# Designs tried in a protein design run: peptides against a protein of PDB entry 5HOI. Part 301

Target 1, 351 residues: chain A of PDB entry 5HOI
Amino acid sequence: FRYMPFSPAGTPFGFTDRRYLTMNEVGYVSTVKNSEQYSITVSFFDVGRFREYHFEDLFGYDLCFLNEKGTLFGQSKTGQIQYRPHDSIHSNWTKIIPLQAGERITSVAATPVRVIVGTSLGYFRSFNQFGVPFAVEKTSPIVALTAQNYRVFSVHYSQFHGLSYSLSELGTSSKRYYKRECPLPMSLPNINSDMKKDANLDYYNFNPMGIKSLFFSSYGDPCIFGSDNTLLLLSKWRSPEESKWLPILDSNMEIWKMSGGKETTDIHVWPLALAYDTLNCILVKGKHIWPEFPLPLPSEMEIRMPVFVKSKLLEENKAILNKKNEIGADTEAEEGEEDKEIQIPVSMAAE

## One batch from the design tools (peptide; made by RFdiffusion4, then SolubleMPNN)

Design b1_p27_7_s3
Fold by OpenDDE base, seed 3:
Structure b1_p27_7_s3 (fold): chain B 351 residues (1-351), chain A 27 residues (1-27)
Amino acid sequence: as target 1 above (351 residues)
Amino acid sequence: SEAEEERRRLEERRRRRERLKELVNAK
């Protein structure tokens, strides 16, 4: 296992000179390798609200977090971070995070009021939006961060305990924990099954935890989207004893339903954000599980708890078809056996 | 009217869902 720099919905270079550093509901940050430098572009989905901007990156930023007020960049090895407001009123600032030998910045997050840096040694560093430090805390090794307002959702990794999470609030004077290094019931990437495709190996090398993204919902609930393509939402986190992870969307099941029950191996969900009852995502068509260039338009998937198993639905539909054939109902549908749309119960069809 | 805005939002949601189905079913 190697600690890799994590950014929400970041993509690998693959065989290309370009990748997305991060993307969410606000926009997407791309980097293009040009000889010895990188060109970074910050693009927005709401082109009326924000103007796209670009700059030359001589440091090779490999960490990024985009919010409505600015973009945080980080370099995992050097410890350099840069915050760039989207407006021209506020100045950019740069800071070097002191790193120990072998320490890496693993994740960065920024809100309009906080900047957070997490490291492979479990240093949790908090700053205000101007880069003024608040505190340094030692935690279990941090592998991913996201933040909304004053709240931070952190994912930790231990060789002995696997994945854990924390949910904290960064006040002015103190850090409050709602959850502190609690078990995270997310499946890790299965090296043996998924690595049959070179594209999956490239992604695993880029992101060994398989965390495609993590974010807060529009209601302020922590969300995580793993390698199993299931969206988990932390419910009731204000009540420590009642808090639970809800599998609110199986995106593979939803794609399968939308395809009429056809096995689509070439369609992938890339998560951006959860807004109300809809997952904002990129539908990726192709060999890679991540979006390429140009970025497709975002799509919305309705959240739905997985109640049904694909195999049972296939068996039930086969049983219905066999009964229709036994009854001598002229299914005049000359459509080849492979093209028969599986009747998904209306209660299961995404309306 | 608030009702026309709500209808427009529902129609936009429907169009987005139809486009999602088209993207998934596009060979």
Scores: peptide ipSAE 0.021, ipTM 0.568, DockQ to the pose 0.458
Fold by OpenDDE base, seed 2:
Structure b1_p27_7_s3 (fold): chain B 351 residues (1-351), chain A 27 residues (1-27)
Amino acid sequence: as target 1 above (351 residues)
Amino acid sequence: SEAEEERRRLEERRRRRERLKELVNAK
């Protein structure tokens, strides 16, 4: 295992000269290799609210976090961070994070009021939006960060304990924990089963935790989307005893339902954000599980707890087909057994 | 009415789901 730089919904270069550094509900940040430099573009989904901008990157930023006020960039090896407001009213600022030998910045997050830096040694560094430091805390190794307003959702990794998470609030005077290094019930990528496809190996080398994204919902609940394509939401986090992870969407199951029960291996959900009861996402069609260029338009997928088992739905549909065949309905439609659209009961579509 | 707003929300959800099905089933 190697600590890799993580950004929410970031994509690998693969065999291309370009990738997405990050994407969410606000927009997407792309970087293009140009000889010895990079060209970074910050693009927005609401083109009426913000103007797209670009700049030359001489540092090779490999970390990014986009919010409604600005973009945070980071270089995992050098410890350089840069904050760029979207407006021209506030100035850009740059800072060097002191790193120990072999330490890497693993994740960065920014809100309109806070900047957070997490490292492979578990240094948690907090700043205001102007780069003024608040504190340095030592935690378990940080592998991913997201933040909303004053709240921070951090994912930690230990070789002995696996994945854990923290949920904290960065007030003016102190950090409050709602959750502190609690077990995270997310499956890690299975190297042996999933790596039979070269494209999965490339993605694993880029993101060995398989965390495609993490974000806060519109209600301020921590969300994580892993390699299993299940969206987990942390419910009731204000009550420690009642707090639980809810599997609010199996995206593979929803794609399977939408395809009429066909096994589709070329359609993938790429998570952006959770707004109310809908996952904002990119539907990716192709060999790679991540979006390529140009970026497809965002889609909305309704959240639904995976109450139904695929095998049971297939058995029920086989039983319905067998009953239709017994009733001697002379529908001579020689549509081969493989092409029969599974009628998903409307009741399963309405819950 | 609150019932008309709820019907509008349900119809908008239906349209979003139909569009998502079209995107998934688009060859």
Scores: peptide ipSAE 0.021, ipTM 0.566, DockQ to the pose 0.708
Fold by OpenDDE base, seed 5:
Structure b1_p27_7_s3 (fold): chain B 351 residues (1-351), chain A 27 residues (1-27)
Amino acid sequence: as target 1 above (351 residues)
Amino acid sequence: SEAEEERRRLEERRRRRERLKELVNAK
């Protein structure tokens, strides 16, 4: 197994000279390969709030995390990290993370108050926003990180135990765990079924865990979006005994409904963030499951628990069509099928 | 009123669903 650098909603180069290093609700970071160098652009969805900026990257940054205050970059092999505030008032800083032989930075995260670095050997390194170190902890190998304020959601991988997760809070003096290396009920990519398409193999080589993104919701709940295109939300994480993963959106089911029950193989959901009861995402149309250039405008998809089975809906729709054909009534199907989908009450967000 | 705000939220959700259906069905 090879540890790959992970960034939230990052895309592969594929056959192109460009990719997205990361994207979320704030914006998107792109890199373009120019001979031996890279040009990085930090772009924002709210163009009135932030000015787009670019710089030349001589290090080949392959890790990125974007927040409302700045962008963290990392180089997985060299251990170099750079933080760039969006505002020119604050200075950029660079640091080298000491790596052992064969160790890689696998993920980085940054909030306005914390910087986190995770490695393939399970070193969890925490810093303040100025790059001052707090602690180094040894965990299981880290494959993905996200952070909001003082909270960190980490995904770990063991060859023997599969995926686990931790949820922690990085205070000034100590790390508190809400969850520590608990089993993560996420399906890994199936090489035999999914790899029949070359585009899926390219994505698997870029991201063998199939984690398209992970983020905190607007309510501060950990979210993960895997290769199965299901959004999982960690509910009731403040109560360790009551904590559970909720499948709050099957994006393949939603696309199938929106297409009028047609199998669509060319439309894909690319997750950005969860805001209230809507998944902010890019709708990708084409051969690749990831967005290409230029980036489409974000779309909003309402979260719903997958309570419907496609086979039952197809049988019901066939039965309705057969009844309409028997009655000879050209009654325009008012598409007012009340989606009997249980809207997740906002109250299932951990108050 | 709380009922008008709920109606507005439901109407915004409807418009978002319609736009998403249009994007999915756009050739």
Scores: peptide ipSAE 0.021, ipTM 0.570, DockQ to the pose 0.524
Fold by OpenDDE base, seed 1:
Structure b1_p27_7_s3 (fold): chain B 351 residues (1-351), chain A 27 residues (1-27)
Amino acid sequence: as target 1 above (351 residues)
Amino acid sequence: SEAEEERRRLEERRRRRERLKELVNAK
């Protein structure tokens, strides 16, 4: 296992010279290799609100976090971070995070009021939006961060305990924990089953935790989207005893429904954000589970608890088809292997 | 009118909020 730099919905280079550093509901940040340099472009989905901008990156930023006010960049090995406001009113700032031997920045997050840096040794560093430090805390190794306003959702990894999470609020004077290194019930990527395709190996090498993204919902609930393509939402986190992870969307099940019950192996959900009751995502078609270039337009998926068992629906549809075939068996028509569209009940179809 | 469209958007956002609360509170 190696600690890799994580950014929300970031993509690997693969065999290309370009990748997405991060993407969310605000936009997407891309980087292109230009010999020894990188060209970074910050693009927005709402072109009326923000103008696309680019700059030359001499440092090779491999960490990124985009918000409505600016973009945070980080270099995992050197410890350099840069904050770039989208407006020209506020100045860019750069800072070097001190790293120990073998330490890496594993994740960065930024809100309009806070900057957070997490490391492979579990150093949690907090700053204001101007790069003024608040505190340094030692936690379990940090593998992913996201933040909204003053709240931080952190994912931790231990070789002995697996994945854990924290939910904290970074006030002006103190850090408050709502959750502190609690078990995270997310499945890790299965090397033996999923790695049969070279494209999955490339993604695993880029992101060994399989966390495609993590974000706060529009209601301020922590969300995580793992390698199992299930969206988990932390419910009732304000009540420590009542807090639970809810599987609010099985995206593989939703793709299967949207395809009329066909096993599609070439359609993938890439998560951006959760807005109300809809997952904002990119529908990826192709060999890679991540979006390539150009970026497709975002899609919305309605969140639904995975109440339905696919096997039961397949059995019911087979039973209906067998009954139709028993009634139709007197006509010898060699009608070929017609694409057996599974009639998904209208109540189960995405409206 | 722009005000009716904004009211419709606010009402749709309210319904989405209620559905999500029901889903999150579903036992």
Scores: peptide ipSAE 0.021, ipTM 0.381, DockQ to the pose 0.051

Design b1_p27_8_s1 (from b1_p27_8, 17 letters changed)
Fold by OpenDDE base, seed 3:
Structure b1_p27_8_s1 (fold): chain B 351 residues (1-351), chain A 27 residues (1-27)
Amino acid sequence: as target 1 above (351 residues)
Amino acid sequence: MDKIRAATASVPYDEERVKKLLELLNS
């Protein structure tokens, strides 16, 4: 197993010279290979609120986190990090995170008040927005980070115990844990199913955990979107004994509904954020499960607990079709290959 | 294509619906 740099909704280069370092509800950060250097562009969805900017990257930043106030960059191997405010009021700052031999920065996160660096050895480093260090803590190996305000959602990986998560608050004086290295009930990518398509191999080499993104909801609940395309939300995290992961959206089921019950193999959900009861996402059409260039406009998908399983709907529709054929046996209906659109129950149609 | 665009049209935020959903999810 190799720890890879993770950024929320980051994409691989594949066979191209460009990729997204990160994207969320605020915008998207792209990097383009230009000879021995990279050109980074920070783009925004709200073009009235933010101005797009670019810079030359001589370090090859492979980690990124975007928020409403700035962009954090990191280089996983060298330990270099850079914070760039979107405004010109605050200065950019750069620092080097000390790394041990073989240690990598695996994830970075930034809020308007905190900068967090996680490593493959489980070093959790916290800073203020000006890069002043607060603490260094040793945890299980960190594979992903996100943060909102003072809260940090961290995903950890152990070869023996699989995935775990922590939820912490980085106050002014101390770190509080709401959850500390608790089991994360997320499925890892299945080599036999998920990696069968060559197009997916590049993605899973880039992101072995299959975590497409993780974020906090607009209500401040930790969310994670894995390789199974299910959005998990951590409910009741303030009450440790009542805390549970809720599968609040099966995006494969939603795509299937939106297609009129047709099997679609070329439409993919790429998660950005959870705003209230809607998943903000990119609908990707094509061979790759990740967005290419140009970036499609964001779409919204309503969240709901999966009440119906696709297999059961297919069985019910087959049973209805068989009953219709038993009643209508006398009409020589021409064997038109009617692409039998699976009737989606009205209760499952998006209102 | 058009049905996908219509189904992905921004649903206006309904605070009461969201509150009920959160109450249900937190029940």
Scores: peptide ipSAE 0.000, ipTM 0.351, DockQ to the pose 0.583
Fold by OpenDDE base, seed 5:
Structure b1_p27_8_s1 (fold): chain B 351 residues (1-351), chain A 27 residues (1-27)
Amino acid sequence: as target 1 above (351 residues)
Amino acid sequence: MDKIRAATASVPYDEERVKKLLELLNS
């Protein structure tokens, strides 16, 4: 196992000279390899609030986090981080994070008030938005970070214990844990199934954990989207004993419904954010599970608890088809390709 | 809980929205 730099919804280069460093509801950050340097572009979905900008990257930033006030960049090997405000009022700042031999920055996060750096050795470093350090804490190895305001959602990995998560609040004087290294019930990529397609091998080499993204919902709940294309939401996290992960969307099931029950292997959901009752996402068409260039427009997918087992729906549809064939032996089947609307039983849509 | 459950349960399959989304994906 190798710790790789993780950024929310970041894409691999694949066979191209370009990739997305990160994307979310605010926008997307791309990097293009130009010989020995990189050109980084910070683009926004709300073109009325923000102006796209670019700069030359001589460091080869492989970590990124975008928020409404700025972009945090990191270099996993050198320990360099840079914060770039979107406005010209605040100055850019650069800092070197001290790394031990073989230590890497694995994830970075930034809010308008906090900067967080996580490492492969489990060093959790916190700063204010101006790069002033608050604390250094030793945790289990960090593989992913996201943050909203003062709150941090961290994912940890141990070879012995698998995936865990923490949820913490970074006050001015102290860190509070709501959850501390609790088991994360997310499936890891299955080497035998997920890597059978050559197109997926590049992605899992880039992101061995298969975490496509993690974010906070509009309600401030931690969300994670894994290789199984299921959106997990941490419910009731303020009540330690009542907190649970809810599978609030099976995106493969939603794509299957959207296709009229056809197995579509060429449509993929790429998660951006959860806003109220909708997953903001990129719908990717093609062999790669990640968006290429140009970036498609964001789509909204309604959250639905995966109460439907695809197998049960297929069995019910087969049973309906068999009953129609037993009754319909006498009437000339006009082969109208009626898009037989799979009537999802209203009872199952309401559960 | 009830709002998330209500959001996941109550949105009828909007076939027109799905068709438009598929048309956008096929364009």
Scores: peptide ipSAE 0.007, ipTM 0.448, DockQ to the pose 0.036
Fold by OpenDDE base, seed 1:
Structure b1_p27_8_s1 (fold): chain B 351 residues (1-351), chain A 27 residues (1-27)
Amino acid sequence: as target 1 above (351 residues)
Amino acid sequence: MDKIRAATASVPYDEERVKKLLELLNS
């Protein structure tokens, strides 16, 4: 296993000279490789509120986190981080994170009040928005981070225990845990099924955990979107005993419904954020499961609890078809090519 | 949580919104 730099909704280069470092509801950060240098663009969806900006990257930033106040960049190997406020009134700052031999920064997160750095050795480093350090904690190896205000959602990986998560609050004087290295019920990418498609190999080499994104909902609930294309929401996290992960959207099922029950292999959901009851996402058409250039406009997908398994719907539809054929076998009526439109029962379309 | 459940349970499948989204993907 290799620890790779993770950024929320980041994309690989693939066969191109360009990729997205990160994207969310605020905007998207792209990088273009120019020989030994990189040109970074920070773009926004709200063009009335924010101005797009560009800069030359001599360090090859491979980590990024975008928020409403600034962009955090990181270089996984060198330990360099840079914070760039969107407002020119505030100064950019750069810091080098001390790394041990073979240690990598695996993820970074930034809020208007906190900067967080996670590493492959499980060093969790917290700073204020000006890069003043608060603390260093050693945890299980960190593979992903997101943050909202003072809260941090961290994903950890152990070779023995698989994926775990923590939910913490970074006060001025102390770190509070709501959850500490609890099991994360997310499936890892299946090497045998998911990697057989050449188009997916590049993605899983870039992101071996298959975590497409993680974010906080508009209500402040931790969300994660894995390789199974299921959106998980951590419910009741304030009550440790009642806390549970809810599968609030099966995006493969939603794409299947949207296609009229046709198996579409060329449409993919790329998660950005959860706003109220809608997943803000990029709908990707093509061979790659990630968005290419230019970036399509964001789409909203309604969250629905996947109560119905595709297999059960297919079995019920086969049972309905078989019953129709048993009733129709007594009437020699015409071989009309009944288009195999899987009629989604009206009752299932309404729930 | 209950507000999210209530919101998600109450949004009817907007077939027209989905169709427009698919049309936008096919354009």
Scores: peptide ipSAE 0.008, ipTM 0.448, DockQ to the pose 0.036
Fold by OpenDDE base, seed 4:
Structure b1_p27_8_s1 (fold): chain B 351 residues (1-351), chain A 27 residues (1-27)
Amino acid sequence: as target 1 above (351 residues)
Amino acid sequence: MDKIRAATASVPYDEERVKKLLELLNS
């Protein structure tokens, strides 16, 4: 096993000179090989709010995180990181992360208030938005990071324990854990099934964990999208004992429904973000499971209520109806037993 | 592409459903 640099929704080069370093709801960062250097472009979906910019990369940045205020870059082998604000008011800054022999930066994340660096040896490094260090913590090997405001969602990998996750809040004085290295119930890519298509081999060599992306929802819930194309949301994370992963979208099932029940093996969901009840994503058509150039416009895919949540809502609705009937039963005995077929909304009946 | 966007965009946002889902996710 080799720790590879991870960025949310990053794509491999494949046989091309270009790839996406990262993409999310804000935009997408691309890099193009120009001999021994790279040209990086930071592009935005809201072209009215943001201006596209580019720069020459002499370092070969292989890690990236985009937010509404800036872009964080990292070089996995050298330990170099660079933060580039989108505005011209704030200066760019560069820092070298000290790495041990064989250590790699595996993931980086940035919010308007925090910068986070995770490594293959499990060093978790936190900074403010100006690159001032807060702390260094030793964890299990970090394979992926995302962050929103002060919260960090980290994915860890151990050869002995598999995938785990942490959810933490990076205050000014201390790190609080909501979850610390808890088992992550995500399936790893199956070499025998998923790699039978040569086109997927390039992707899993680039991203051996099969984590297409991870992000926080608009409500601040950790989300992860694995190789199984299922969107998992961490519910009840404020109550550590009640915390559970919810499969809120099977994107393969949604594609199947949208195709009219046809097996479409040429359409793929590439996750960007979860906003309210919609997965913002790129619909990829072709042999590769990742978007190529030019980037297709984002699409929205409605999330599904998990069956057990539907069952609870049905139980709660029955309990509310029964209470209304108990309160109403004292007055109007006469109106007939019209079997009000609880019109299960058509959206619930199609699952 | 456009047909898939149209299919995803055709489900009306049910604010009450989303609210109940969020209450269940945050309870």
Scores: peptide ipSAE 0.000, ipTM 0.344, DockQ to the pose 0.462

